# Ledger of designs, part 1: peptides against a protein of PDB entry 6FBK

All scores and structures are predictions.

Target 1, 90 residues: chain A of PDB entry 6FBK
Amino acid sequence: EDTGVRVELAEEDHGRKSTIALRLWVEDPKKLKGKPKDNGAIEFTFDLEKETPDEVAQEMIESGFFHESDVKIVAKSIRDRVALIQWRRE
Structure headers, positions and changes below count from the first letter of each chain, unless a header shows other numbers.
Peptide ipSAE is a variant of ipSAE made for these designs: the mean of its two directions, with the distance scale d0 fixed at 1.0 Angstrom where the peptide's residues are scored. Compare it only between designs on the same protein; published cut-offs may not carry over.
A fold fails the geometry check if it doesn't show the stated peptide or something in it is severely misdrawn.

## One batch from the design tools (peptide; made by RFdiffusion4, then SolubleMPNN)

Design b1_p15_5_s4
Fold by OpenDDE base, seed 2:
Structure b1_p15_5_s4 (fold): chain B 90 residues (1-90), chain A 15 residues (1-15)
Amino acid sequence: as target 1 above (90 residues)
Amino acid sequence: MPESKDLEEAKEKLK
């Protein structure tokens, strides 16, 4: 499924840490709440052992990045990328 | 007009 939200590794993953650096951006600017003053992608750390995509997505909405209606799309995009990363670590 | 936000500041919060 093309969610329109792209998530990728912001650093090379050697599979040594429980935390990973991710980069997130949206293809559709309408998915961003308000008018951004910067066009940069969102970089954030994700703890594979402590955090969940849903909680992180919710935090992003609370921070004003996205509309509440897009929380599940953002969460799914993070989840899919995290699952892929974990798959490569096995 | 829609609200303008500082994305750089918000990105830092999420790190």
Scores: peptide ipSAE 0.050, ipTM 0.633, DockQ to the pose 0.098; fails the geometry check
Fold by OpenDDE base, seed 3:
Structure b1_p15_5_s4 (fold): chain B 90 residues (1-90), chain A 15 residues (1-15)
Amino acid sequence: as target 1 above (90 residues)
Amino acid sequence: MPESKDLEEAKEKLK
């Protein structure tokens, strides 16, 4: 599903640690809150054992990165990438 | 690569 939100690894994943570096960016700048810069991306770490896509997405909303109505889209985008990373580790 | 903003500080302060 094309959510308009892209999430990718910001580092090479060797499958050795529970923490990964991710980069998130929005295809449509209107989905960003605040004053989005051109081609702005959000870089963050994600703990595969301690964090969930939904909670991380909520943190981003509370931080003012996105509208509250987009929390599920953001969460899904993170979830899909995290799942893919975990599948590749198997 | 596109300009990146670090979310770590925001995440840490909210937790």
Scores: peptide ipSAE 0.095, ipTM 0.677, DockQ to the pose 0.208
Fold by OpenDDE base, seed 5:
Structure b1_p15_5_s4 (fold): chain B 90 residues (1-90), chain A 15 residues (1-15)
Amino acid sequence: as target 1 above (90 residues)
Amino acid sequence: MPESKDLEEAKEKLK
């Protein structure tokens, strides 16, 4: 599914840490809030053991990065990328 | 490369 939200590793993953650095950006700039920069991306750490995509997405919305209507899209995009990263670690 | 917006401070404040 093309969610219009891209999530990638912000740094190379060596599979050593439970925390990963992620970068998130949207294809449609209308989905970004909080005075988005040109071609801006959100960089953040994600704790594979303690955090969940849903909670992180909700935090992003509460912080004003996205509209509430996009929380599930953001969460899914994070989840899909995190799953892929974990699969590659196996 | 796209510009970056740091979310860490915002996340910290919410926790």
Scores: peptide ipSAE 0.092, ipTM 0.675, DockQ to the pose 0.245
Fold by OpenDDE base, seed 1:
Structure b1_p15_5_s4 (fold): chain B 90 residues (1-90), chain A 15 residues (1-15)
Amino acid sequence: as target 1 above (90 residues)
Amino acid sequence: MPESKDLEEAKEKLK
């Protein structure tokens, strides 16, 4: 589904590390709290073995990137991208 | 007007 939240690899994935670099951005600026700098894109590392989309999304909420009500949408977007990356590695 | 957000600061807190 189109959640309005886009997640992509921020760098090429060679499948050798448990950590990947991701870039997240929102199509609707109303989903962001305040005026984001740097084009509103969030670049972050994700540990495939230790982190979960839900926990990462919650951390983004706590950091003030998104409203509490959008945590599940953000988590889903991260989850969907991570799943594709994991499937591509296998 | 909403405040400008420091994404680098926020990203650092996520690590």
Scores: peptide ipSAE 0.062, ipTM 0.638, DockQ to the pose 0.123

## One batch from the design tools (peptide; made by RFdiffusion4, then SolubleMPNN)

Design b1_p20_3_s3
Fold by OpenDDE base, seed 1:
Structure b1_p20_3_s3 (fold): chain B 90 residues (1-90), chain A 20 residues (1-20)
Amino acid sequence: as target 1 above (90 residues)
Amino acid sequence: MKREFKVLSFEELEELLKKR
């Protein structure tokens, strides 16, 4: 499903660290229920072993980047990218 | 501690996407 939110690696992944740098941005704001902040992208570190997409999404809400109504769609976007990264590492 | 988020401008993102 196209969430309208894109998540990509902000760095090359050599599969050696449990932490990865991610870059997230809104490609189609019409797919969001609320209005996101007027930013180009958000970069952050994600620990593949200790953190969850839902936690990070919630922290983005708390930081004011997205409306609370969009926490699930943001989390899904992160989850989908993380899954792809993990599959590639295998 | 609150998570650190780095915010990029649209211009910065555009430049990064061009390089890919």
Scores: peptide ipSAE 0.729, ipTM 0.922, DockQ to the pose 0.703
Fold by OpenDDE base, seed 3:
Structure b1_p20_3_s3 (fold): chain B 90 residues (1-90), chain A 20 residues (1-20)
Amino acid sequence: as target 1 above (90 residues)
Amino acid sequence: MKREFKVLSFEELEELLKKR
């Protein structure tokens, strides 16, 4: 399902590190329940072994980037991308 | 500790997307 939130690698993944750089942005704001902060994109590091999409999404909410009602859709967007990255590494 | 997030403007994002 298309969440309306895009998540891509912010850097090339050589499959060597447990941490990756991700870039997240809203492509279709109509799919969000709340109004996201007026930003182009958000870049951050993600530890594939230690961190979870839900935790990162919650931190984004706490930072004011998204409304609390959208934590699940943001988490799903991150999770889906992380899964694809993990599959490509195998 | 609060996570660090790098914020990009719409213009910056657009430029990055064009390079892909």
Scores: peptide ipSAE 0.733, ipTM 0.923, DockQ to the pose 0.705
Fold by OpenDDE base, seed 5:
Structure b1_p20_3_s3 (fold): chain B 90 residues (1-90), chain A 20 residues (1-20)
Amino acid sequence: as target 1 above (90 residues)
Amino acid sequence: MKREFKVLSFEELEELLKKR
């Protein structure tokens, strides 16, 4: 499913550390229920072993980047990318 | 819970995407 939110690596992943840098941005705002903040992209670190997409998404909401009604779609976007990264590492 | 987020402008994002 295309969430309309893109998440990509902000740095090369050599599979050597549990922490990765991610870049997130909205490609299709129509898929969001609320209006996202007027930003180009958001970059952040993510610990593949300790953190969850849902927790990070909630932090983005609390920071005002997205409406609370879109926490699920944002979390899914992060989850899907993280899953791909994990699968590629194995 | 607080987290550090780096915000990029649309221009910065486009420049990065061009490099891809």
Scores: peptide ipSAE 0.732, ipTM 0.923, DockQ to the pose 0.665
Fold by OpenDDE base, seed 4:
Structure b1_p20_3_s3 (fold): chain B 90 residues (1-90), chain A 20 residues (1-20)
Amino acid sequence: as target 1 above (90 residues)
Amino acid sequence: MKREFKVLSFEELEELLKKR
């Protein structure tokens, strides 16, 4: 599913650390219910063992990057990318 | 405690995407 939100690695993943650097940006704003903040991208670290996409998405909402109605879309985008990264590590 | 988020401009993003 195309959420309109892209999430990619901000650095190479050697599969050695539990933390990864991610970069998130809106590719298709029409897929969002609210109006996201006018930023190019957001970079952040994600702990594969301790953190969840839903919690990070909620923190982005609280920081004012996205409308609260879009928490699911943002969380899914992060989840999908994290899943791919985990699969590649197997 | 708030999570640290690094905000990139559109110009910065475009430059990074070109390099990838």
Scores: peptide ipSAE 0.733, ipTM 0.924, DockQ to the pose 0.709

Design b1_p20_5_s2
Fold by OpenDDE base, seed 3:
Structure b1_p20_5_s2 (fold): chain B 90 residues (1-90), chain A 20 residues (1-20)
Amino acid sequence: as target 1 above (90 residues)
Amino acid sequence: KPKRKFIVLSMEELEELLRE
């Protein structure tokens, strides 16, 4: 399902580190209930072994990037990308 | 708990990166 939020690797993944750099941005703001303050992108590191998409999404909300009502859709976008990365590593 | 570091890119910066 298209969340309207795109998440991509911000660096080339060689499958050597447990942490990866991700880049997240909104492609279709109509999919979100709130209006993001910025229309650019957010880059961050994600620990594939210790962190969860929900935790990161919640931190984005706390930082003011998205409205609290969109936490689940943001988390899903991260989860979907992380899953693809994990599958590719295996 | 420490605050997560987020790097914010402008749309211009993003577009430049996506063209690479």
Scores: peptide ipSAE 0.673, ipTM 0.896, DockQ to the pose 0.769
Fold by OpenDDE base, seed 4:
Structure b1_p20_5_s2 (fold): chain B 90 residues (1-90), chain A 20 residues (1-20)
Amino acid sequence: as target 1 above (90 residues)
Amino acid sequence: KPKRKFIVLSMEELEELLRE
């Protein structure tokens, strides 16, 4: 399902470390219930071994980037990209 | 708990990166 939120690698992944840099932004704001704080992008690191998409999404909400009602859609967007990255590492 | 580091890019900065 298209979440309207896009997540991409912010750097090339050589598959050597558990930490990756991600970039997240909204492509279709109509998919969100609330308006995001910024219309640009958010970059952050994600530890494939220690962190979960849901935890990161919650932290984005706490930081004010998204409305609390959109936590699941944000988490899904991160999860989908992380899964793809992990599949490519196999 | 410590805050996660989030780097914020403007739309202009994002568009520039996407073109590279």
Scores: peptide ipSAE 0.670, ipTM 0.895, DockQ to the pose 0.750
Fold by OpenDDE base, seed 1:
Structure b1_p20_5_s2 (fold): chain B 90 residues (1-90), chain A 20 residues (1-20)
Amino acid sequence: as target 1 above (90 residues)
Amino acid sequence: KPKRKFIVLSMEELEELLRE
């Protein structure tokens, strides 16, 4: 499902470390229930072993990037990218 | 818990990166 939120690697992944740098931005704001305050991108590190997409999404909301009603769609976008990255590492 | 570090890029910065 197209969440309208895009997540990409902010750096090349050589599969050597458990942490990756991700970049997240909204491509289709109509898919969100709320309206994000910024229209650029958010970069952050993600620990493939210790962290979850839901936790990161919650932290983004706490930081004011997204409305609380959009936590699941944001988490899904992160989850889908993380899964793809992990699959490529295998 | 420690506050997660988020780096915010402008749309212009994002577009520049996507063109690489």
Scores: peptide ipSAE 0.672, ipTM 0.895, DockQ to the pose 0.791
Fold by OpenDDE base, seed 5:
Structure b1_p20_5_s2 (fold): chain B 90 residues (1-90), chain A 20 residues (1-20)
Amino acid sequence: as target 1 above (90 residues)
Amino acid sequence: KPKRKFIVLSMEELEELLRE
């Protein structure tokens, strides 16, 4: 399902390291319960071996990027993209 | 725990990157 939150690679993935750079932004704010204040994008690194989408999403909430009620939808958007990246690496 | 580094881009910056 479309979460309304888009996550893409912020740099080319050569499959050489466990860390990747991701870029996240809202395409459809109606899918979110809260109303994000910034309409740009958030870039961050993600360790495929050590970190989880839920942890990163929670940290985004704590940083004030999203409403607490949207932690799961944000986590799902990250998870879905990470899964695609992992499948592509195989 | 250490605070995660988040880089914030404006919509204009994002649009420029998406065109590339």
Scores: peptide ipSAE 0.672, ipTM 0.895, DockQ to the pose 0.782

Design b1_p20_5_s3
Fold by OpenDDE base, seed 5:
Structure b1_p20_5_s3 (fold): chain B 90 residues (1-90), chain A 20 residues (1-20)
Amino acid sequence: as target 1 above (90 residues)
Amino acid sequence: KPKRVFRVLSMEELEELLAE
């Protein structure tokens, strides 16, 4: 499903590190319940072994990037991309 | 817990990246 939130690698992934750099931005704001901040994109590191999409999404909410009602859609966006990255590593 | 570091890019910066 199209979440309206894009998540891509912010760096080349050689499958060597457990940590990856991700870039997240809103492509379709209509998919969100709240109005996100007027930012272009958000970049962050994600530890494939220690962190979860839900935790990162919640931290984005706490940082004020998204409305709390959109935590699940943001988490899903991250999860979907992380899954693709992990599948490609196999 | 430690506060996660988020790097914020401007719309212009994002557009430049997407144009590559």
Scores: peptide ipSAE 0.718, ipTM 0.917, DockQ to the pose 0.700
Fold by OpenDDE base, seed 1:
Structure b1_p20_5_s3 (fold): chain B 90 residues (1-90), chain A 20 residues (1-20)
Amino acid sequence: as target 1 above (90 residues)
Amino acid sequence: KPKRVFRVLSMEELEELLAE
């Protein structure tokens, strides 16, 4: 499923740390119900062992980056990338 | 809980990164 939100590594992953740096941006705003802020991208660290995509997405909502109605689509975007990263580490 | 740190990039900065 294409969420219209892209998430990529903001740094090279050597598989040594439980934390990774991610970069998130909107490729297709039409896929979102709300109107996100006019930003280029958002970078943040994510703890693969302690944090969840849903929590991070919610924090982005609270920070005003996205509308609350889009929390699930944002979380899915993060989840899909995180899963891919974890699969590559195995 | 502590406030999560978010670094915001401009469209220009993103375009430069994607061009690499």
Scores: peptide ipSAE 0.716, ipTM 0.916, DockQ to the pose 0.743
Fold by OpenDDE base, seed 3:
Structure b1_p20_5_s3 (fold): chain B 90 residues (1-90), chain A 20 residues (1-20)
Amino acid sequence: as target 1 above (90 residues)
Amino acid sequence: KPKRVFRVLSMEELEELLAE
């Protein structure tokens, strides 16, 4: 399902480390229930072994990037991208 | 727990990246 939130690698992944750099931005704001910050994108490091999409999404909410009502859609966006990255590493 | 670091890009910066 199209979440309206896009997540891509912010750097090339060589599959050497458990941490990856991700870039997240809103492509379709009407898919979100709340009004996100008027930013272009958010970049962050994600530890494939120690962190979860839900935790990161929650931290984005706490940082004020998204409304709490959109935590799950943001988490799903991250999860879907992370899954693709992990599958590609196999 | 430590506060996560987020790097915020402007719309202009994102547009430039997507144009590459």
Scores: peptide ipSAE 0.722, ipTM 0.918, DockQ to the pose 0.699
Fold by OpenDDE base, seed 4:
Structure b1_p20_5_s3 (fold): chain B 90 residues (1-90), chain A 20 residues (1-20)
Amino acid sequence: as target 1 above (90 residues)
Amino acid sequence: KPKRVFRVLSMEELEELLAE
């Protein structure tokens, strides 16, 4: 499903570390309930073993990047990308 | 818990990266 939020690797993944660098940005703001901040992209480290998409999404909300009503759609975008990365590692 | 570090890129920076 297209969430309107795109998440990609910010670095090449060789499948050696439990942490990965991700880059997240809004492609279709119409799919969000609130107005995201006027940023190009957000980069962050994600620990595949210790962290969850929901936690990171919530922290983005708390940081003011997205409206609280969009926490689930943001989390889904991260989750979907992380799943793809995990599948590629296998 | 410690505050998560987020690096914010400008639209220009993103466009440059996507163009690569």
Scores: peptide ipSAE 0.716, ipTM 0.915, DockQ to the pose 0.751

Design b1_p20_5_s4
Fold by OpenDDE base, seed 3:
Structure b1_p20_5_s4 (fold): chain B 90 residues (1-90), chain A 20 residues (1-20)
Amino acid sequence: as target 1 above (90 residues)
Amino acid sequence: RPKREFRVLSMEELEELRAL
């Protein structure tokens, strides 16, 4: 499902770390607010063992990158990418 | 709790990535 938000690995995944670097792209700049509105990409670290997409998405909102109404879209995009990464590691 | 670190890519970085 196209959420208008794309999440990819910001680094090569060798499957050795529980933490990975992710890059989030927003196709529609209207879905962003603050500094990333001009560029549309955010990078962050995600702990595959300890963190959840919903928690990270909430923290993005608290940091001022997204509107509260878009939290579930952002969380879903992160979740989908994380799932693919986990499956590939198996 | 401590705030999570987020890095916003610069325009230059984005242009480089899009050019790949």
Scores: peptide ipSAE 0.635, ipTM 0.889, DockQ to the pose 0.568
Fold by OpenDDE base, seed 5:
Structure b1_p20_5_s4 (fold): chain B 90 residues (1-90), chain A 20 residues (1-20)
Amino acid sequence: as target 1 above (90 residues)
Amino acid sequence: RPKREFRVLSMEELEELRAL
Protein backbone atom coordinates (compact mmCIF):
# COMPACT_ATOMS: atom_id res chain seq x y z
CA GLU B 1 0.00 0.00 0.00
CA ASP B 2 1.17 3.49 -0.91
CA THR B 3 0.56 5.53 2.21
CA GLY B 4 1.80 8.77 0.68
CA VAL B 5 4.42 8.83 3.40
CA ARG B 6 7.94 7.60 2.73
CA VAL B 7 10.33 6.58 5.49
CA GLU B 8 14.01 5.96 4.90
CA LEU B 9 17.24 5.67 6.84
CA ALA B 10 18.87 9.03 7.49
CA GLU B 11 22.16 7.23 8.16
CA GLU B 12 23.85 4.04 7.12
CA ASP B 13 22.74 1.08 9.22
CA HIS B 14 25.62 -1.12 10.29
CA GLY B 15 23.39 -3.25 12.48
CA ARG B 16 25.43 -2.45 15.57
CA LYS B 17 23.02 -0.39 17.65
CA SER B 18 19.31 -0.45 18.45
CA THR B 19 18.87 3.28 17.77
CA ILE B 20 18.59 4.40 14.16
CA ALA B 21 18.02 7.74 12.44
CA LEU B 22 14.94 7.90 10.21
CA ARG B 23 13.77 10.47 7.69
CA LEU B 24 10.09 10.82 6.89
CA TRP B 25 8.90 12.37 3.61
CA VAL B 26 5.31 13.28 2.88
CA GLU B 27 4.35 13.20 -0.79
CA ASP B 28 0.84 14.47 -0.14
CA PRO B 29 1.05 17.99 1.29
CA LYS B 30 -2.49 17.68 2.60
CA LYS B 31 -1.22 15.19 5.16
CA LEU B 32 1.24 17.70 6.58
CA LYS B 33 0.45 20.10 9.37
CA GLY B 34 2.50 22.97 10.74
CA LYS B 35 6.10 23.67 9.80
CA PRO B 36 6.67 20.42 7.87
CA LYS B 37 4.02 21.59 5.43
CA ASP B 38 6.54 23.97 3.90
CA ASN B 39 9.40 21.51 3.51
CA GLY B 40 7.93 18.03 3.80
CA ALA B 41 10.58 16.07 5.70
CA ILE B 42 11.12 15.18 9.34
CA GLU B 43 14.05 13.40 10.96
CA PHE B 44 14.02 11.53 14.25
CA THR B 45 15.66 8.69 16.13
CA PHE B 46 13.96 5.35 16.67
CA ASP B 47 14.93 2.65 19.16
CA LEU B 48 14.28 -0.72 17.51
CA GLU B 49 14.16 -2.47 20.88
CA LYS B 50 12.19 -0.05 23.04
CA GLU B 51 9.85 1.94 20.80
CA THR B 52 6.89 1.25 18.53
CA PRO B 53 5.75 2.94 15.31
CA ASP B 54 2.36 3.67 16.86
CA GLU B 55 3.69 5.61 19.82
CA VAL B 56 6.16 7.56 17.67
CA ALA B 57 3.39 8.45 15.22
CA GLN B 58 1.23 9.59 18.12
CA GLU B 59 4.06 11.79 19.37
CA MET B 60 4.27 13.37 15.90
CA ILE B 61 0.56 14.21 16.08
CA GLU B 62 1.00 15.64 19.56
CA SER B 63 3.87 17.75 18.22
CA GLY B 64 1.53 19.13 15.56
CA PHE B 65 3.04 17.60 12.41
CA PHE B 66 0.02 15.57 11.31
CA HIS B 67 -3.72 15.41 11.73
CA GLU B 68 -4.97 12.91 14.27
CA SER B 69 -6.81 11.07 11.51
CA ASP B 70 -3.49 10.22 9.85
CA VAL B 71 -1.80 8.63 12.86
CA LYS B 72 -2.33 5.09 11.59
CA ILE B 73 -1.02 5.94 8.12
CA VAL B 74 2.11 7.47 9.62
CA ALA B 75 2.56 4.53 11.98
CA LYS B 76 2.19 2.07 9.10
CA SER B 77 4.82 3.88 7.06
CA ILE B 78 7.27 3.76 9.94
CA ARG B 79 6.42 0.12 10.69
CA ASP B 80 6.95 -0.97 7.10
CA ARG B 81 10.39 0.62 6.95
CA VAL B 82 11.38 -0.69 10.37
CA ALA B 83 10.36 -4.19 9.32
CA LEU B 84 12.59 -3.99 6.25
CA ILE B 85 15.48 -2.81 8.40
CA GLN B 86 14.96 -5.64 10.87
CA TRP B 87 14.75 -8.24 8.11
CA ARG B 88 17.94 -6.90 6.53
CA ARG B 89 19.73 -7.21 9.87
CA GLU B 90 19.05 -10.97 9.99
CA ARG A 1 6.79 11.64 29.41
CA PRO A 2 9.76 13.39 27.84
CA LYS A 3 9.15 15.31 24.65
CA ARG A 4 10.51 13.55 21.57
CA GLU A 5 12.82 15.59 19.39
CA PHE A 6 11.84 16.01 15.76
CA ARG A 7 13.94 17.91 13.25
CA VAL A 8 12.29 19.56 10.26
CA LEU A 9 14.70 19.72 7.34
CA SER A 10 15.56 23.09 5.85
CA MET A 11 14.88 23.90 2.23
CA GLU A 12 18.60 23.78 1.56
CA GLU A 13 18.88 20.30 3.02
CA LEU A 14 15.89 19.13 0.99
CA GLU A 15 17.31 20.49 -2.23
CA GLU A 16 20.59 18.73 -1.58
CA LEU A 17 18.88 15.42 -0.85
CA ARG A 18 16.60 15.65 -3.87
CA ALA A 19 19.55 16.41 -6.11
CA LEU A 20 21.22 13.09 -5.26
Scores: peptide ipSAE 0.633, ipTM 0.890, DockQ to the pose 0.575
Fold by OpenDDE base, seed 2:
Structure b1_p20_5_s4 (fold): chain B 90 residues (1-90), chain A 20 residues (1-20)
Amino acid sequence: as target 1 above (90 residues)
Amino acid sequence: RPKREFRVLSMEELEELRAL
């Protein structure tokens, strides 16, 4: 599903550590309303063992990047990328 | 809880990334 948000690795993943650097882009302005439309992409670290996409998405809301109504869209985008990364590691 | 660190890329950085 196209969430209007794209999440990619901000670094090469060598599968050596539990933390990864991610970069989030807002692609579809019809689906999302937030500062990243004007301010660019957002980079952050994600601990594959300790953190959840929902948690990080909520923190983005609290930081003012997105509206509360978009939290699940953001979380899904992170989750989908994280899943791909995990599957690639296996 | 402590605030998570988020880095917002500048337009210049974005342009560089798009050019790759």
Scores: peptide ipSAE 0.631, ipTM 0.889, DockQ to the pose 0.626
Fold by OpenDDE base, seed 1:
Structure b1_p20_5_s4 (fold): chain B 90 residues (1-90), chain A 20 residues (1-20)
Amino acid sequence: as target 1 above (90 residues)
Amino acid sequence: RPKREFRVLSMEELEELRAL
């Protein structure tokens, strides 16, 4: 489903390490609760073996990037991209 | 726990990426 949040690889993935660099941006602020932000994309590292999308999404809320009410949307967007990356690695 | 590191791209950087 279209969450309005896009998550992409911020680097080439050769499937050699458990950590990947991701880039997240909000394509349509109207799809999220709250006001649009002035910042662009957010880049971060994600450990495919140790971390979960929900944990990272919560950390984004704690960092002030999103409202608490949007945590599930953010987590889903990360999860969907991570799933695709893991699929391509198989 | 230590805070996760996040790098925020500027709108200019994002526009450049979108143009690729």
Scores: peptide ipSAE 0.635, ipTM 0.890, DockQ to the pose 0.650

Design b1_p20_8_s2
Fold by OpenDDE base, seed 1:
Structure b1_p20_8_s2 (fold): chain B 90 residues (1-90), chain A 20 residues (1-20)
Amino acid sequence: as target 1 above (90 residues)
Amino acid sequence: SKPKRVFKVLSMEELEKLLE
């Protein structure tokens, strides 16, 4: 599923740390129900062992980046990238 | 309560440079 939200590594992943740096941005705002802030991208650290995409998505909403109605689509975009990174580490 | 997550915000210009 194309969420319209893109998530990529903000740093090279050597598979040594449990934390990774991610970069998230909107490619297709029409896929979102609400209107996100007019920013280029959001960078943040994600702990692969302790945190979940749903938690981070909720924190982005609380910070005002996205509308609460878009928590699922944002969480999915993060989840999909995290899964890919974890698969590559195996 | 938990500490507020740190989010670094990039401008469109900064993002465009990174995507080149």
Scores: peptide ipSAE 0.712, ipTM 0.913, DockQ to the pose 0.766
Fold by OpenDDE base, seed 2:
Structure b1_p20_8_s2 (fold): chain B 90 residues (1-90), chain A 20 residues (1-20)
Amino acid sequence: as target 1 above (90 residues)
Amino acid sequence: SKPKRVFKVLSMEELEKLLE
Protein backbone atom coordinates (compact mmCIF):
# COMPACT_ATOMS: atom_id res chain seq x y z
CA GLU B 1 0.00 0.00 0.00
CA ASP B 2 1.15 3.51 -0.84
CA THR B 3 1.67 5.29 2.47
CA GLY B 4 2.47 8.64 0.94
CA VAL B 5 5.78 8.51 2.77
CA ARG B 6 8.81 7.61 0.74
CA VAL B 7 11.90 5.94 2.16
CA GLU B 8 15.06 5.41 0.17
CA LEU B 9 18.68 4.58 0.79
CA ALA B 10 20.73 7.69 1.48
CA GLU B 11 23.86 5.80 0.44
CA GLU B 12 24.78 2.79 -1.63
CA ASP B 13 24.12 -0.51 0.11
CA HIS B 14 26.82 -3.07 -0.48
CA GLY B 15 25.36 -5.47 2.06
CA ARG B 16 28.48 -5.36 4.19
CA LYS B 17 27.19 -3.73 7.36
CA SER B 18 24.08 -4.00 9.48
CA THR B 19 23.68 -0.23 9.59
CA ILE B 20 22.16 1.57 6.61
CA ALA B 21 21.51 5.22 5.90
CA LEU B 22 17.90 6.04 5.06
CA ARG B 23 16.17 9.12 3.71
CA LEU B 24 12.50 9.67 4.47
CA TRP B 25 10.15 12.30 3.08
CA VAL B 26 6.46 12.96 2.53
CA GLU B 27 5.49 12.47 -1.07
CA ASP B 28 1.72 12.62 -0.61
CA PRO B 29 0.71 14.55 2.50
CA LYS B 30 -2.99 13.82 2.00
CA LYS B 31 -2.30 10.21 2.98
CA LEU B 32 -1.40 11.36 6.48
CA LYS B 33 -3.94 12.18 9.18
CA GLY B 34 -1.81 14.87 10.74
CA LYS B 35 0.11 17.70 9.19
CA PRO B 36 3.83 16.95 9.16
CA LYS B 37 6.45 19.64 9.51
CA ASP B 38 7.40 21.41 6.32
CA ASN B 39 10.71 19.66 5.88
CA GLY B 40 12.35 18.34 2.77
CA ALA B 41 13.61 15.03 4.10
CA ILE B 42 14.83 13.28 7.20
CA GLU B 43 18.01 11.23 7.09
CA PHE B 44 18.97 8.72 9.73
CA THR B 45 20.86 5.51 10.29
CA PHE B 46 19.04 2.24 10.85
CA ASP B 47 20.52 -0.91 12.34
CA LEU B 48 18.97 -3.88 10.56
CA GLU B 49 19.84 -6.20 13.41
CA LYS B 50 18.97 -4.14 16.47
CA GLU B 51 16.28 -1.63 15.56
CA THR B 52 12.68 -1.78 14.37
CA PRO B 53 10.63 0.51 12.14
CA ASP B 54 8.14 1.00 14.96
CA GLU B 55 10.85 2.28 17.28
CA VAL B 56 12.19 4.74 14.73
CA ALA B 57 8.71 5.94 13.83
CA GLN B 58 7.95 6.57 17.48
CA GLU B 59 11.16 8.52 17.86
CA MET B 60 10.17 10.65 14.88
CA ILE B 61 6.85 11.39 16.57
CA GLU B 62 8.61 12.33 19.78
CA SER B 63 10.87 14.62 17.77
CA GLY B 64 7.80 16.32 16.35
CA PHE B 65 8.15 15.33 12.71
CA PHE B 66 4.77 13.63 12.51
CA HIS B 67 1.52 13.50 14.44
CA GLU B 68 1.08 10.58 16.80
CA SER B 69 -1.84 9.33 14.72
CA ASP B 70 0.55 8.66 11.85
CA VAL B 71 3.07 6.55 13.72
CA LYS B 72 1.87 3.35 12.09
CA ILE B 73 1.95 4.69 8.55
CA VAL B 74 5.46 6.03 9.10
CA ALA B 75 6.57 2.73 10.57
CA LYS B 76 5.07 0.89 7.61
CA SER B 77 6.96 3.09 5.19
CA ILE B 78 10.23 2.28 6.88
CA ARG B 79 9.36 -1.40 7.20
CA ASP B 80 8.51 -1.73 3.54
CA ARG B 81 11.79 -0.21 2.45
CA VAL B 82 13.80 -2.24 4.92
CA ALA B 83 12.14 -5.40 3.65
CA LEU B 84 13.14 -4.54 0.09
CA ILE B 85 16.70 -3.83 1.16
CA GLN B 86 16.95 -7.12 3.00
CA TRP B 87 15.45 -8.94 0.03
CA ARG B 88 18.12 -7.46 -2.23
CA ARG B 89 20.81 -8.60 0.16
CA GLU B 90 19.72 -12.24 -0.16
CA SER A 1 17.71 5.24 28.83
CA LYS A 2 18.79 5.12 25.21
CA PRO A 3 20.27 8.23 23.62
CA LYS A 4 18.17 10.49 21.47
CA ARG A 5 18.22 9.43 17.83
CA VAL A 6 20.02 11.76 15.46
CA PHE A 7 17.88 13.04 12.62
CA LYS A 8 19.43 15.07 9.84
CA VAL A 9 16.89 17.42 8.32
CA LEU A 10 17.26 18.39 4.68
CA SER A 11 15.54 21.32 3.04
CA MET A 12 13.20 20.81 0.13
CA GLU A 13 15.84 22.35 -2.10
CA GLU A 14 18.43 19.86 -0.93
CA LEU A 15 16.02 17.00 -1.45
CA GLU A 16 15.14 18.15 -4.94
CA LYS A 17 18.80 18.18 -5.87
CA LEU A 18 19.24 14.66 -4.58
CA LEU A 19 16.22 13.41 -6.52
CA GLU A 20 17.40 14.85 -9.83
Scores: peptide ipSAE 0.713, ipTM 0.914, DockQ to the pose 0.784
Fold by OpenDDE base, seed 3:
Structure b1_p20_8_s2 (fold): chain B 90 residues (1-90), chain A 20 residues (1-20)
Amino acid sequence: as target 1 above (90 residues)
Amino acid sequence: SKPKRVFKVLSMEELEKLLE
């Protein structure tokens, strides 16, 4: 499902590290319940072995990037991208 | 207590350049 939130690799993934750089931005704000900050994108590292999309999404909310009501949709967008990356590594 | 996650914020202009 289209969450309106896009997540892409911020670097090439050679499958060598457990950590990857991700870039997240809102393509369709109408799909969010709250109003996100007027930022272009958010870049961050994600540990494929130790971290979860839900944890990162929560930290984004705590940082004020998204409303708490959108934590699940943000987490889903991260999860979907991470899954694709992991599948590609196999 | 856990360390605060580092988030790099890009402007719309910066993002647009990356998407070109």
Scores: peptide ipSAE 0.708, ipTM 0.911, DockQ to the pose 0.748
Fold by OpenDDE base, seed 5:
Structure b1_p20_8_s2 (fold): chain B 90 residues (1-90), chain A 20 residues (1-20)
Amino acid sequence: as target 1 above (90 residues)
Amino acid sequence: SKPKRVFKVLSMEELEKLLE
């Protein structure tokens, strides 16, 4: 399902590092319950071995990027992209 | 407590440039 939140690689993935750079932005704000900050995109590193999408999403909420009611949809968007990246590495 | 995650914020203009 389309979360309205888009997540892409912020750098090329050569499949060598456990960490990847991700870029996240809102593509369809209507999919969110709250009103996110008026930012273009958020870039961050994600450790494929140590971190979870839910944890990162929660940290984004705590940083004020999204409303707490949207933590799950944000986490899902990250999870979906991470899954694709991991599948490509296989 | 855990360390604060670093988030780099891009402007809409910067994002648009990257998506071109």
Scores: peptide ipSAE 0.715, ipTM 0.914, DockQ to the pose 0.731

